Peptides against a protein of PDB entry 4CIC. Designs and how they scored, part 87

Target 1, 148 residues: chain A of PDB entry 4CIC
Amino acid sequence: KVSTKGHYGVQAMFDLAQHFGEGPVSLKSIAERQGLSEPYLEQLIAVLRKAGLVKSVRGAQGGYILAREPRDIKVGDIIRVLEGPIAPVESVSQDDPEHSLKFDFSVTKSVWEKVKKSIEEVLDSITLADMLKDAEEAQMAQGYMYYI
Target 2, 147 residues: chain B of PDB entry 4CIC
Amino acid sequence: KVSTKGHYGVQAMFDLAQHFGEGPVSLKSIAERQGLSEPYLEQLIAVLRKAGLVKSVRGAQGGYILAREPRDIKVGDIIRVLEGPIAPVESVSQDDPEHSLKFDFSVTKSVWEKVKKSIEEVLDSITLADMLKDAEEAQMAQGYMYY

## One batch from the design tools (peptide; made by RFdiffusion4, then SolubleMPNN)

Design b2_p18_2_s2 (from b2_p18_2, 7 letters changed)
Fold by OpenDDE base, seed 4:
Structure b2_p18_2_s2 (fold): chain B 148 residues (1-148), chain C 147 residues (1-147), chain A 18 residues (1-18)
Amino acid sequence: as target 1 above (148 residues)
Amino acid sequence: as target 2 above (147 residues)
Amino acid sequence: KIDLNLLIDIDGLTLEID
């Protein structure tokens, strides 16, 4: 399970990518389409805005837009922005609260560093533009299944 | 942060790998060396034993051994065994308990599946034997810094 | 250091990537 913040953050950013070039999108409309609570989405968008991934547009038709083109926003960029301030939930195993992960074991640390690097590489290889393309291909595939 | 179970499980298995061929190791000795509580380690070892990664040896010099050679145990095998029964901690974001991750978004799901696959590939590429080698190399490097 | 604090729970693996 990806963190709820990361998951919903990517969803929200993808929604904005789908509407890129159409003008500002209201938080309410994003929340409705993505099945998110509006207050939760507001928090996510605030972080993303502060990081310069989203812009706020004021006015009667105000809302939010991507601050950059979908091709210029990696999934990794979104995740880094959202998870940076997420205090590492000390996975205090309920069962042993006293033993803080003394990360002192160099060899095990290296394993996790390799995992981390691999994740970063994957997330940095995927842009919002790639996701848009994948969605279009999926819709075409579904559309073909409905027309056949 | 790797799950505490995964992290400590890999540590415990690595300790057993370091003593592979030397006979059974007591849980107490593993716990002491790895800085783990003995009760917690007992739970981990029980799962690992049930999965056939560890064997229990009974007797006065009883304890635990790896059930297979270090080269035949991947880190991925350890993680799968330990995390399989770990109920997905519903990362109920404390802030929005009501919105279950409706994983209905196919495109976002595909992103996470790619991440998952990448992690699995990495973890399956590392054996306990690889970790032993890395530890030996690290010790040699440290030994050279002291001379 | 990219602090990817990804809590990736992969098949029960909660990877908190700091």
Scores: peptide ipSAE 0.087, ipTM 0.791, DockQ to the pose 0.159; fails the geometry check
Fold by OpenDDE base, seed 5:
Order: structure tokens, then C-alpha cells, then sequence
Structure b2_p18_2_s2 (fold): chain B 148 residues (1-148), chain C 147 residues (1-147), chain A 18 residues (1-18)
């Protein structure tokens, strides 16, 4: 399970990427398209705006836009803003708080650090532009299946 | 946060790898060395045994051994046994159950599938033998700092 | 639901790998 914040944050940013260059998008319209509660989306957008990934446009036709081109926003950037720096795997045994022995076994820690690094590399390799391209390709593939 | 099960499972299996070829190890000794509760370790070992990663040896000097050589056990094997198949990231919004709109946005799902694949590849690239080697190298490096 | 709760809390990304 990706955190709800990470998942919905990427969805909201992708929605803004799809409308990039078309002007400001209302939170209501994003919420409706992405199936998000408007109050929850407001919280996400506030964080993303503070991080400089989103801009607010004021006025009667106001809303939000991407602060940068889709190619200049990595999925990793979105996740880092919403989730913070990928913290070392703290083994929080939720089930046995007494045995949350932070046995910082150096070798096992190194395994999780390698996993962390790999995830970061993947997320940093995917931009909103890549996601837009993938969406277009998927739509084209579906369109071809209806014409055959 | 790696699940407690995954983390402790890897620790327990690594302890057994360190004693591989020396005979059976008691759960008590593993629990003491790894800082685990014995009851929790019993649950982990039961799962690992059922999956064929660990063998039980009966008798007065009984205990547990790795069922295979350390080189033949991947970290990924341990995690899959304890956690199951790395399921697709279901966005369970725990905080807003009403808005757990499984918006199965195909493009966002593909991002998480790529992450999942990368994790699996890393975990499948690391064996208990690799971990043993890393531990030996770390001990050697510490030994050189004291001289 | 194989709660593969490998909560890989990767930098707050609680990847609850179910």
C-alpha cells in the first residue's frame, strides 16, 4: 500500500499535468475527476504548493497549475514532498511495542537501505511527462482495439 | 517501515545462516542474540518451517537449522513467505474510508507496479550468503580500525 | 488479503505492500 498521501498526491499532480497549458484548474474539478474528497485534496495541494510544485492562480477563474513543466517534475519529487525524505526502515513492531528492539543489526539494515535506494531510483526515473506519454499510448492502444 | 515480520524474519534467518553447519540452534538462543521475544520468534519460525526454509531437529540438543545452504535462500524468498506475494499497491486510504475510491487510475498503478518490481529484483538479488559475506567484511573493517 | 503489510515505510511512503 502506497500511503494514501503519496497515491492521491501523484493522481492530483497527474491531473494538473493533463491540463498543463490550459490555465488554472479548480480543486473541485480535480476532486471530481480523481475521486478525491475536496477537503483532503485541499490539504495535499497546500503541501504541494508550499513545496513549489503547484501554483495558485487567484480570481474568478482561479485555481491551480503545475509550477513547472511535467518533464521537470519527478514522481520522486512528489513523494518526497508528501512523505518526506525516505526514512530508514525503522522496524516499528506495532504488534509488540515492548519488543520494538531497534536491533540495529547493521547487515539487515543494509538490505533495507538497498531497497530504499532502488525505490528512489525508480521514482526519480519517472516524470509527469512520462506518465502523460504512457496515458496517451494506453488510449491509442484501446482505440486500436475498438477499430479491429 | 519494513513490516516487523519481514524484518525479524530476515534477522532470524541470518542468525541461522551464521550457524549453518554447526548443528541445530535453539529458539531461545536466536531470540537472545537477535533481541526478539521467544513467542514471536516461534510464530515466525513456524511459518518459515512450513515454507521449507527452516528444518526442526528433535532431541535434547534439538532446535532449528536452515533447510538449504545460505546461497540458496534469497531475502526475497523470506519476505514472500512472511508477507506473501508482493500484492499490487492498493491505495487503502485508512484515514478516509469513504474516499477509498479505488480510482484504479491505470497510469498511477503502473508507477507502483514498477516500484514493486524493483523491490522484488533487489530482494531476489540478495542471498543469506551475501549477507554473511557483508558481515565478515564489516567485522574485518572494524578490526582494522582497532589496530 | 495477504496483508503483505511489508510496510516499507520508505521515507513516509508507507508502502503497505498488501
Amino acid sequence: as target 1 above (148 residues)
Amino acid sequence: as target 2 above (147 residues)
Amino acid sequence: KIDLNLLIDIDGLTLEID
Scores: peptide ipSAE 0.077, ipTM 0.791, DockQ to the pose 0.278; fails the geometry check
Fold by OpenDDE base, seed 1:
Structure b2_p18_2_s2 (fold): chain B 148 residues (1-148), chain C 147 residues (1-147), chain A 18 residues (1-18)
Amino acid sequence: as target 1 above (148 residues)
Amino acid sequence: as target 2 above (147 residues)
Amino acid sequence: KIDLNLLIDIDGLTLEID
């Protein structure tokens, strides 16, 4: 699982990408469209704003916008911001609290490092612009299926 | 994090791979070498045995062996067995228990599917034999640095 | 170094990638 934060953060950023150039979007409208709680979204947006991925616009028509063009924001950038510096959390196994996962086994560690690298490469290969394109293609494909 | 189960399961299977062809290994000896609790290892081995990755040998010199050659066991096979059929567990966010991750957003779902596929490809590309080779190479490299 | 502490629970694979 991408953490709930990562998943919802990507959804929120994608919503902002869909409205890029249309002006500020309210958190309420994002929450409604993405099926998120507004308080939870506020927390996510605060982190994303601090990281410089989102800008706040003040005023009666205030809200949020992407701080950069969708093509300049990778999914990997969003995930890194939301998940923080992943300190190797010594996973205290819930089942065996005394066994700290000493990732000290060099060979097994290398397996997980390869997995990590692969994930990073995938996430860094996808931009919000790519996601927008995929959404457009999906909508067009659905539209063609209704006319046949 | 690979779940604690996945991580320890791979460690246990790797230990069995290191002793492949030497006969049965006791759970106690695996637990000691890998820094695992014996009761926890028993649970992991039970699952791995049921999946046909490990065999039990009975008798005074009884224990466990790999059911197949190390080259015929992928890391992905071990992880799939230990993590079970990955039903999309609706992650109840600890922070917002009311928000079931409705993975219903098609475009975001596709991102995670790409990530999943990439992980599967990596894990399916690594066998226990590959891990054995990597361990040997690492030991040789350390030995050469001391001379 | 992108410390992807991605708890990727993808189809039950809880990958906490440290």
Scores: peptide ipSAE 0.089, ipTM 0.792, DockQ to the pose 0.176; fails the geometry check
Fold by OpenDDE base, seed 3:
Structure b2_p18_2_s2 (fold): chain B 148 residues (1-148), chain C 147 residues (1-147), chain A 18 residues (1-18)
Amino acid sequence: as target 1 above (148 residues)
Amino acid sequence: as target 2 above (147 residues)
Amino acid sequence: KIDLNLLIDIDGLTLEID
């Protein structure tokens, strides 16, 4: 379960990556393209800015840009900023808040730690540049289906 | 998000693995050892039994056993039975239930699919026998034989 | 029905492994 924050954060960062080099993008435009509420996006961008992944540009054509090149931003970097350190499996039982699943069982904890590590490795292997490439390939594939 | 079902299911299956070859174990004893409610465990075991991972033994010394050897049960098998197919990351925003994250963005979906695949690979690489070995190693390291 | 949704909060990534 990727949190909504993580998901939308990656979407917002990807939108900024798509416009990288074109100048600052308004939050409104990102929100419209990504189907996000502007107030929610503002909160996400504030966190991302504080973490140094995004920069604000002032002026009449002001907005936001990536603080680094798309190749220098991993999906894992975005997720860590938005979600914090990939915390150990906290079981939140919705129905019984009192039964904090004490993951106290060391062996089962180790299983989830292995899963965590695997996720981190995957997310750290994907950059915004990789995502841009994948998007381009997908668009080309769809475009070719229309011309055939 | 491994559901509580998945977590407790793995714990229950691991408990049965620890007693594999010793005969049937009562749900009560598993519940006590694993800190689970007996009614909840009964529901989990019912699902696991239906999936053929657990067998019920009848009689005065009745209870439950693993249906297969610990080496032949992957953690992934347990999770798939309890949780179903590892669904794509459905973002349930706690704070804004109305914004169903339309994972409609193909590229972001692909990221989560890669994560999902990685999780599946990890869970399919771990058997109950591997967990037993890890537990034994941990017990030896801590000097605490949890009997 | 205790929906045993173990939220694996992986660094805040609640992976709902369904």
Scores: peptide ipSAE 0.063, ipTM 0.787, DockQ to the pose 0.261; fails the geometry check

Design b2_p18_2_s3 (from b2_p18_2, 7 letters changed)
Fold by OpenDDE base, seed 1:
Structure b2_p18_2_s3 (fold): chain B 148 residues (1-148), chain C 147 residues (1-147), chain A 18 residues (1-18)
Amino acid sequence: as target 1 above (148 residues)
Amino acid sequence: as target 2 above (147 residues)
Amino acid sequence: KIDLGLLIEIDGLKLEIE
């Protein structure tokens, strides 16, 4: 379960990538296209801006742009900014607050570290440019299915 | 964050793997060694037993054993039993309950599917026998540092 | 298809992997 924050953050960044080079995009337009509330999107964009992934443009045609080219932004960069470091956090079970994961069992910890590393490698292997390419390929494939 | 359930479930199964072939182990002894409450462990073991990963032995020396050899139990098998299917569930943010992830954006979904697949591959690549080997190697390495 | 639901909270990222 990618947090709602991580999921929507990647969606918002992808929307900005689709419009990269076209000028600033309004939060309203992103919210409408991505099915997000404007207030929630404002919070996400504020974090992404502070991290230097997004720039704000001021003026009548103001809005937001990617701060870097889509190829220079990894999905992992977006997730780290929104969620913090990709570490397996020991879940304090809400049901048993006294069971803090006190036992750092080294062998079981190594399993979770392997999972973490695998996730990081995947997320760092995908750029916004890769996502743009995948979207284009998907659209082309759909277009061909309607002409047959 | 592996759920506490998944984490402790793997610990309990690993404890049973360490004692595999020695006979049944009491829940009390597992709980003591793994730093778990007995009631919580009982719940985990009940699920694992129902899934056929653990067997109960009855009698005065009763307890639990692995239902299969450690090499035949993947970490992924344990996690699937305890957590259910590994699917990216759309997190309802506690902070904004109205933001149900309604938008199944196909491209973003594909990212999470890649992450899911990667996690499954890792968890399915690790057996309890691999964990036993890793523990043995770690103990040997510590023993050599003290000389 | 055995769906593995792993709630992985990775550094605040609750990855519920079904």
Scores: peptide ipSAE 0.101, ipTM 0.810, DockQ to the pose 0.260; fails the geometry check
Fold by OpenDDE base, seed 5:
Structure b2_p18_2_s3 (fold): chain B 148 residues (1-148), chain C 147 residues (1-147), chain A 18 residues (1-18)
Amino acid sequence: as target 1 above (148 residues)
Amino acid sequence: as target 2 above (147 residues)
Amino acid sequence: KIDLGLLIEIDGLKLEIE
């Protein structure tokens, strides 16, 4: 399960990337396009703004913009801001509170550290610019399927 | 969070790998060494046995053994048996039930699919034999620090 | 019963791997 915060955070940032260079986007418009509640989006944007990924523009035509170019924002940057450092969290199974996963076994810990590192590498390899490109390619592919 | 099942399943399978070729190991001995409850371990071993990763040996010196050599059991095999296919699950945040993550956004879905694939590749690249080797190397490194 | 798949909570990213 990608956390709701991580997923919606990436969606909101991607929406801002699609409008990059067009001026400020209102939270209402992002919420409508991404199917998010405006109050929930406001919380996400507040965190992203504090982290310097988003800028607020004041005025009658105010809203939000990306603070950097889409190529300079990694998915990993968004996830780290919303979720914190990508660490395997020991799941305390609610079903056996006495069995706190003592990650005391050094060898098993190393397995999960390798998984963590791999996820970080993947998320750091994907920028908002890569996502924009993938969206354009997908639209082009769909457009070609309607013309055949 | 690695699920408790995945984590303890890997620990139990690793314990059986350390005793591979020495005969059957009792659930009690695994539970004691790995700090697991015996009832919880019994549930894990039942699943692993049904999947053909573990064999039960009957008799007075009965117990469990790996069904295959440690090199032929991937961590990914253990995780798939205990957790099922490694899929990104849409977290329904209990805090906002109205916001079911409609993973309807094709581009964001592709990001999580790439993450999933990467996890699978890592877990499929690690065998119980690799874990045994890493444990031996770690013990050797500690032994050299005491001299 | 939420079939708790491999909940890889990676840095708050609860990857519930079903």
Scores: peptide ipSAE 0.090, ipTM 0.812, DockQ to the pose 0.268; fails the geometry check
Fold by OpenDDE base, seed 3:
Structure b2_p18_2_s3 (fold): chain B 148 residues (1-148), chain C 147 residues (1-147), chain A 18 residues (1-18)
Amino acid sequence: as target 1 above (148 residues)
Amino acid sequence: as target 2 above (147 residues)
Amino acid sequence: KIDLGLLIEIDGLKLEIE
């Protein structure tokens, strides 16, 4: 279960990556393309801007751009900004709120730490440039299926 | 955020692994050692038993045992039984219930699928025997700090 | 029905691993 913030944040950053070098993109246009509410996107962009992943451009053709090249932005960077550090958080089950998961059992904690590390490694291995390439390959594959 | 079920299920299975070869362990004793409610543990054990990871032993010294050796039970096996297949689930944010995460964006979905695969690989690489070894090493390390 | 999902909340990222 990826949080809505993490998911939509990655989508918004990917949209900005697709338009990288074309100039500033309006939040409205991103929201329309990504199926996001503009107010929600504004909140995400504010966080991403504060973290230095996005820049605002002023003027008649104002909007937002990536603050760095797509190759210099990892998915892990986006997730850490939006979600904070990637840590296993104890789920309070709604059905038993009194049983706080005491992660105090060192051995089980170590299992989840290994999982955390693995996730971080994966997310840090994927850049927005990698995502752009994957999208291009997917579009080409779809295009080839229509020409055969 | 590991679900309570996954977490406590792994703890309960680990407790049974620690007592493997010593005979059946009562749910009460597991619950006491692991800080679980007995009714909750009974539900977990029922699922684990149905999946063939745990066996019930009948008699005066009845209880539960691992159905397989600790080396033959992966953490991933426990999690799949208790949580189902390891998949990224769309979180409906409480703050915006109308925005169902349309995972329909193929590229972002692929990122989460890579994360899922990585988690599965990690959990499938860890057995209850590995956890027993890690616990023994941790106890030895603590024992050496006191000497 | 206890939905069997490893809700991995990774630093705010709720990964429900089904």
Scores: peptide ipSAE 0.091, ipTM 0.810, DockQ to the pose 0.255; fails the geometry check
Fold by OpenDDE base, seed 2:
Order: C-alpha cells, then structure tokens, then sequence
Structure b2_p18_2_s3 (fold): chain B 148 residues (1-148), chain C 147 residues (1-147), chain A 18 residues (1-18)
C-alpha cells in the first residue's frame, strides 16, 4: 500500500502537471478529477506548497500551479515531501511494544536498505513529464483501439 | 516499515540458514537469538513450513531446518510467502472508506507497478547464501578492527 | 506517534518508509 498520502499527492501533482501552462487550477476541480476529498487535498497541497513544489495563485481565477516544470519534478521529490525520506523504517508494531526490533541485525537491515535504494532510484527516475508522456501514449493507444 | 512479519520472517530464515547443516534448531533458540516472541515465531514458522521453505524435524532434538539450501531461497521467496505477492496495494485507509482509490489512474498505477517490480528484482537478487556471505564479511571486518 | 512514513504496503509488506 502506497500511503494514501503519497498516492494522492502524486495524483494531485499529476493533475497540476496536466494543466501546466493553462493557469491556476482550483482545489475543487483537482479533488473532483482525482476522486479526493477537498479537505484532504488542502492538507496535501499545503505541504507541497511549503516544500516549493506548488504555488498558490490569488484572485478570482486563483488556485494552484506547479512551482516548476513537470520535467523538473520527480515522483521521488513528491514522495519525500509528503512521506519524508524513503527509508525502510523498522515498524515498531503497536501489538508487541516489548518486541520492538531490538536486534538490529546488520545483515537483515542491509536487505531493507537495498530495497530503499531501489525504490528511491525508481521514484527519482520518473518525472511528472514522463507521466504526462505515458498518459498521452495511453490515450492514443485507446483511441486507436476504438477505431478498429 | 518493513512489516514486522516480513522483517522477522527474514530474520528467522536467516537464523536457520546460519545453522544449515548443523541439524534442527528449536523455535526457542531462534526466538532468543532473533529477539522474537516464541508465539509470534511459531506463527511465522507455520506459514513458512506450509510454503515448503522450512521443515519440521520431530524428536528430542527436534526443531526446524531450511527445506532448501540457503542459495536456493531468495529473500523475495520469503516475503512472498509471508506478505503475499509484492504488489503496491492501494491502501484503503480505514479513515475514509468512501475515498477508496476509486480512480485507478493508469499512469499513477504504473508508477507503483515500477516500484513493485524494482523491489521484487532486489528481493529476488538476494539469497540466504548472499546474506550468510555478507554476515561472514562483516564479522571478519569487525575482527580486524580489534587487532 | 510513529511518523508513519510512506507505508508502501507491497502485497502485505508494509514498508513504512520513514
């Protein structure tokens, strides 16, 4: 499970990328298109804005825009802002506080560090521009299948 | 957070790998060495046994052994058994059941699928034998720092 | 409060990425 926060954050940023250059997008319109609650989206956008990934535009046609071009925003940047650094954290299961992972076995930790690094590399390899391109390619492919 | 289940499962399997060829290891001894509750370890071992990664040996010196050589068990195999297939599951946050990820946006899904694939590749690239080797190298490195 | 980082639940693997 990608955290709801990370997932919805990427969706909201992708929505803003799709409208990049068209002017500010209202939170309501993003929420409607992405199937998000508007209050939840406000919280996400507040974090993203504070991190400098999103800008607020004031006025009657106010809303939000990407603070950078889609090519200059990695998915990893979005996730780091919303979730913090992508590290496998030893889950202290609430169910057994006494069995907090006391044994930091260096070898098992190294496995999770490798997983972390792999996730970071993937998320840092994908920009919002890459996602836009993938969306365009998918739309074209669907369009061709309906005409055959 | 690696799930406690996945983390402890890998630890337990690694403990069994360290004792591979020495005979059956008691759950108590694994639990003590790995800092696990014995009842929790019993649950993990039951799943691992059912999946054919662990064998139970009966008798006075009974316990558990790896069902395969450490080189033939990937970390990915352990995780798949304990956690199921490594897929980004859309977390239905219990807090907003109405906002179940209704919008399977194909593009955002593809990001998580790429993450999944990368994790699977990493976990499938690491065997218990690789972990044993890494442990030996770490022990040697520590031994040289004390001289 | 465990700051639940990116809980990547990958098919039951709850990777809480802090």
Amino acid sequence: as target 1 above (148 residues)
Amino acid sequence: as target 2 above (147 residues)
Amino acid sequence: KIDLGLLIEIDGLKLEIE
Scores: peptide ipSAE 0.090, ipTM 0.814, DockQ to the pose 0.167; fails the geometry check

Design b2_p18_2_s4 (from b2_p18_2, 8 letters changed)
Fold by OpenDDE base, seed 5:
Structure b2_p18_2_s4 (fold): chain B 148 residues (1-148), chain C 147 residues (1-147), chain A 18 residues (1-18)
Amino acid sequence: as target 1 above (148 residues)
Amino acid sequence: as target 2 above (147 residues)
Amino acid sequence: KIDLGLLIELDGLKLEID
């Protein structure tokens, strides 16, 4: 599951990436910009901090910073921290408990393993630096559309 | 969601692929081999038949067959039929309705679109023929371990 | 607030890409 946690976690990390090198960012400011509740963001940041992706800076101008350069943080790293390993969740479909997916069919399992691997490869191929670049390119493209 | 439907649908289609060219297979026999309830399988087969992936054969030796050769049926085709297009589901997280993901962040959306595209590419790269080959290779490998 | 999650329920991989 890229849960709501994964999505908001990537957004929060991206916000910190946009301010990388500018000093500590307050949780309040991140929450306001990303449209997150401050309590929810606090939980996300706590997990990300424990994983060493974010650092807390203490003091009057305290807040949070990325613990690494944006190029050294993959989207996959953020997702793994928040969701755990992208594991095939044996979804016991609660709807039919008798039809527990006996994942016993080795061949069908291999299909899902290939899908999992592909997802991991994609998420590991995207860094916060790539996201910053994409944002800049999008902003430039919008700017050019207003001047033409 | 590759739901339970997607999983069982792929299993049922794979069972039909294993018997391709041998004539019609009964729902009962598929259900027994795949560990599926017959009523659930009937629902899956109805959807797959309507989509033209499976054909019903009538008569005393009636049942179901693949409508196409195993090489002409992608896993992605099966999943799209059962689950619909792999679309971003606007999940209203019931847990925090106030935290609706304003997907307003164009950049984060692009990440998930890349993931979606990758999944589609993988599922479209795997045919029932590929699955048959993988099963044969696995059976051969097991046979070699016993000798 | 509608969380647009890509629910990729792949074989147990319920990617709720919310």
Scores: peptide ipSAE 0.084, ipTM 0.803, DockQ to the pose 0.202; fails the geometry check
Fold by OpenDDE base, seed 2:
Structure b2_p18_2_s4 (fold): chain B 148 residues (1-148), chain C 147 residues (1-147), chain A 18 residues (1-18)
Amino acid sequence: as target 1 above (148 residues)
Amino acid sequence: as target 2 above (147 residues)
Amino acid sequence: KIDLGLLIELDGLKLEID
């Protein structure tokens, strides 16, 4: 379960990537296309802006743009900004607060660290440009299926 | 944040692996060593037993044992049993139930599928035997620092 | 209800890895 923040954050950033070079995109427009609430998206965009991944453009045609080219933004960068560092945090489940994972069993921890590293490597291997390319390829594949 | 289930499940299974071949281990003993509540551990063990990863031994020296050798149990097997298939599921955050991730954006989904696959590969690459070896190596390294 | 089992709450990334 990707956090709602991470999921929607990547979606919003991908929407901005699709419009990169076309000028500012309104939050309303992003929200409508990505099926997000505007208030929620506004919160996400505020974080992304503060992190320097998104720029606000003022004026009548104001809105948001990517602060960098799609190739210079990794999915991992987006996730780290929205979710913080991708670390397996010991979930203090609310259900047993007394059994906070007190026992830092070094070996079990190492398993989760390996998982963390793998996730980071994957997310850092995918740029918004890669996602754009994948979207284009998917659209072309769909277009060919309708012509047969 | 590894789920408490996954984390404790792996810990409990690792404890059983450390005692593999020594006979049945009581839930109380596992709980004490792993810092788990016995009732919670009992729930985990019930699931693991039903999945055939753990066996119950009856009698005065009764308890639990691994159902298979440590080398034949992957961490991924434990996690899949306790947590289900490692799928990036769209978290329906309780905070906006109306915005259930309705938009299955194929491209965004593919990112999470890649993450899922990588996690599965990692977890399936680690056996309880690997964890035992890592523990032994760590103990040896600590022992050498004290000399 | 897809029981998202492994809530890898990776630092902020609550990956509920089902």
Scores: peptide ipSAE 0.093, ipTM 0.806, DockQ to the pose 0.301; fails the geometry check
Fold by OpenDDE base, seed 3:
Order: C-alpha cells, then sequence, then structure tokens
Structure b2_p18_2_s4 (fold): chain B 148 residues (1-148), chain C 147 residues (1-147), chain A 18 residues (1-18)
C-alpha cells in the first residue's frame, strides 16, 4: 500500500517535473491533469513546500515550481516527506483485533527490516529525472506503435 | 503491508522449522510459543497445508510438520500462499475516501512495480533455514552478552 | 477490513504486499 498521499504526492511532483523550466504551474492545472481534488492537492503541496521540495511563486502568473532540479529529487525524498520514515507498521487485523502484530519476534523483524531497506534503496535510486525519461520513452513507444 | 496472516504465518512456519526433525508439533504448542490464538492458527495452518508447505501427522503424537526442509521454503513462498501475489494495493486513504489511487498513471505504476519486484526478490532470497541461522546467531550473541 | 499484512508502512507507503 502506497498511501494516497505518497502516490498523489509523487504524481504532483512528477507533474511539476514535466513543467520544470516552463515557469510556475497553478494547483488547479495540476489537479486537472492528475485527476486530484484541488483542496487535497493544496494539502500535499503545503507539506512538500515545507519540506523544501516545492516553491511557491507569487504574481499574476504565480503557482508552484520544483525547488530543485528533477535529477536532485528522489522518489524516496518525496515519500519520506509525505509518509514519514519507511517502516513496517504493525496492523491490527479487523478479523482479530486482539492480536496486534507483535513485531517482538526478533527474527521476523529482521525479515521486515530487510524488506524496508530494499524498498528504500529502490525509491532512493529513482529520481524525477528518471521518471521523465521513462515517460518520454513510453510516449515514443506509443507514437511508434501508431506509425507502424 | 504484510497482513497479520502473513506475519503470523511466517512465525508459525518458523516455529515448525525450529522443530524440524523432532517430529510433529501440536497447534496448541505453536500457539502458546508464538502468542497466537489456537483457532487463528488453525486457519493459517489449513491454508499452509493446502498449499503443501505443512503436513499433518495423525496419531497419539500427531500434529504438524514442515512438508519440505527449511532450506526449501522461502519466506516469499509463505507470503504468496497467505497473502496472494505481492502487489502494491491501491488503498483509499481514510482522509480522502473519494480519491482512490488511480494507478492509471503509467510512470508511477512503474515505480511501484519496481518496489514490488524488489520486495519479492528479498522475500525469495530468505529461507526458513536462513531464519534459523539468524536466530542461532542472535541467541549466541545474547549468550555472549551475558557472559 | 484493512487486511493489511505487514503494513510495511513504508513511510506512509502502506505497501500491501500481497
Amino acid sequence: as target 1 above (148 residues)
Amino acid sequence: as target 2 above (147 residues)
Amino acid sequence: KIDLGLLIELDGLKLEID
């Protein structure tokens, strides 16, 4: 489960990356393109701004921009800002609410820590620039499929 | 998310691995050691048995055993049996139930697929035998800390 | 019924590892 916050946060940041260098983008335009509610996006952007990943630009053509180049923003950075530290969470099953996952079993905990580390490594290996490249490649592949 | 099922399933399988070669273990004894309800464990064991990871032994000293050696059971095998295929699940945030994660954004989907693949690779790299070894090492380390 | 397995709450990334 990527939370809705993490998912939409990455989408919003990716949208800003696609427009990087073109000037400020309005929240409304991001919301429309990404299929997000503007109020929800406003909350996400507020968190991302506070974390220094996004900047607000004031003026008649104001809006938001990435605070750093797409190559300098990892997906892991976005997720950590929106979701907090990547940790295995004990969930209470609805079917047995009396049995909280006791992570106290040291050996099973180590398995989940390895999984956590692996996820962090993956997310830290992907930048917004990498995502832009992947999108370009996908768009070119679709374009070629229509020309053949 | 490893469900309670996945977590406790791995614990139950690990308990059976610790007793591998010693004969059948009762569900009651596993439940007591792992802090699980016996009825809940019975459900887990039923699924694990159906998947061929556990065998039931009948008789006065009956119970359950691993169906394969600990080295031949990956954590990933246990999780796939209990949870199904490891997939990023679209969760509806409680804070905004109207916004389902539309994974339709191909590029973001690819990120989550990479994460999924990484998790699968990790879980498939760990066997019950590896867990037994880690437990032994941890127990030895604790023993040395008390000496 | 969030049958959340290991909610690897990855920092908010509730990866439901199915």
Scores: peptide ipSAE 0.088, ipTM 0.799, DockQ to the pose 0.286; fails the geometry check
Fold by OpenDDE base, seed 4:
Structure b2_p18_2_s4 (fold): chain B 148 residues (1-148), chain C 147 residues (1-147), chain A 18 residues (1-18)
Amino acid sequence: as target 1 above (148 residues)
Amino acid sequence: as target 2 above (147 residues)
Amino acid sequence: KIDLGLLIELDGLKLEID
């Protein structure tokens, strides 16, 4: 499970990337396009803004813009801002509080660290610009399917 | 978060790997060494046994053994048995049931699929034999720090 | 079928890997 926060955060940032250069986008419009609740989106955007990934523009045509070009924002940057460092955390099952996962098993920890590293590498290899390109390619492919 | 089930499952399988060739190990002894509750371990072992990763040996010196050599058991095999297919699933926060993650965003889905593939590749690249080797190397390194 | 998704809680990222 990607956290809902991470997932929706990436969606919201991608929406802003699609409108990059067109001026500020309202939270309402993002929420409508992405199928998000506006209050939830406000929370996400607040975090992203504080991290310097999003800028708020004030005024009648105010809203939000990406603070950097889509090529300069990695998916990993978004996830780290929203979720913190990308690390596998052991879910302590609430039902057995007594068995604290004594992470003392150095070898098992190493396995999860390798997983973490691989995830970070993947997420840091994907920019919002890459996602825009993928979307364009997908739209072209769909467009060709409708014209055939 | 690796699920507690996946984590403890890997630990239990690793314990069995450390005793591979020494005969059956009791669940009690595994539970004690790994800091697991015996009932919880029984559930894990039952799943692992059903999947053919562990064998039960009956008798006075009965217990459990790996069903295959440590080199023939990937961490990914253990995780897939315990947790199913390794896929990033969107955690629907219980608090907002109304916003079903319409996964309709093909591009976002592609990102998570890439993450999934990367995780699978890593977990399938690590065997219990690799973990045994890493443990031996770590013990040797610690032994050298005490001398 | 407990879809025990690998909950990879990446530092805040709960990846439940199904």
Scores: peptide ipSAE 0.072, ipTM 0.797, DockQ to the pose 0.283; fails the geometry check

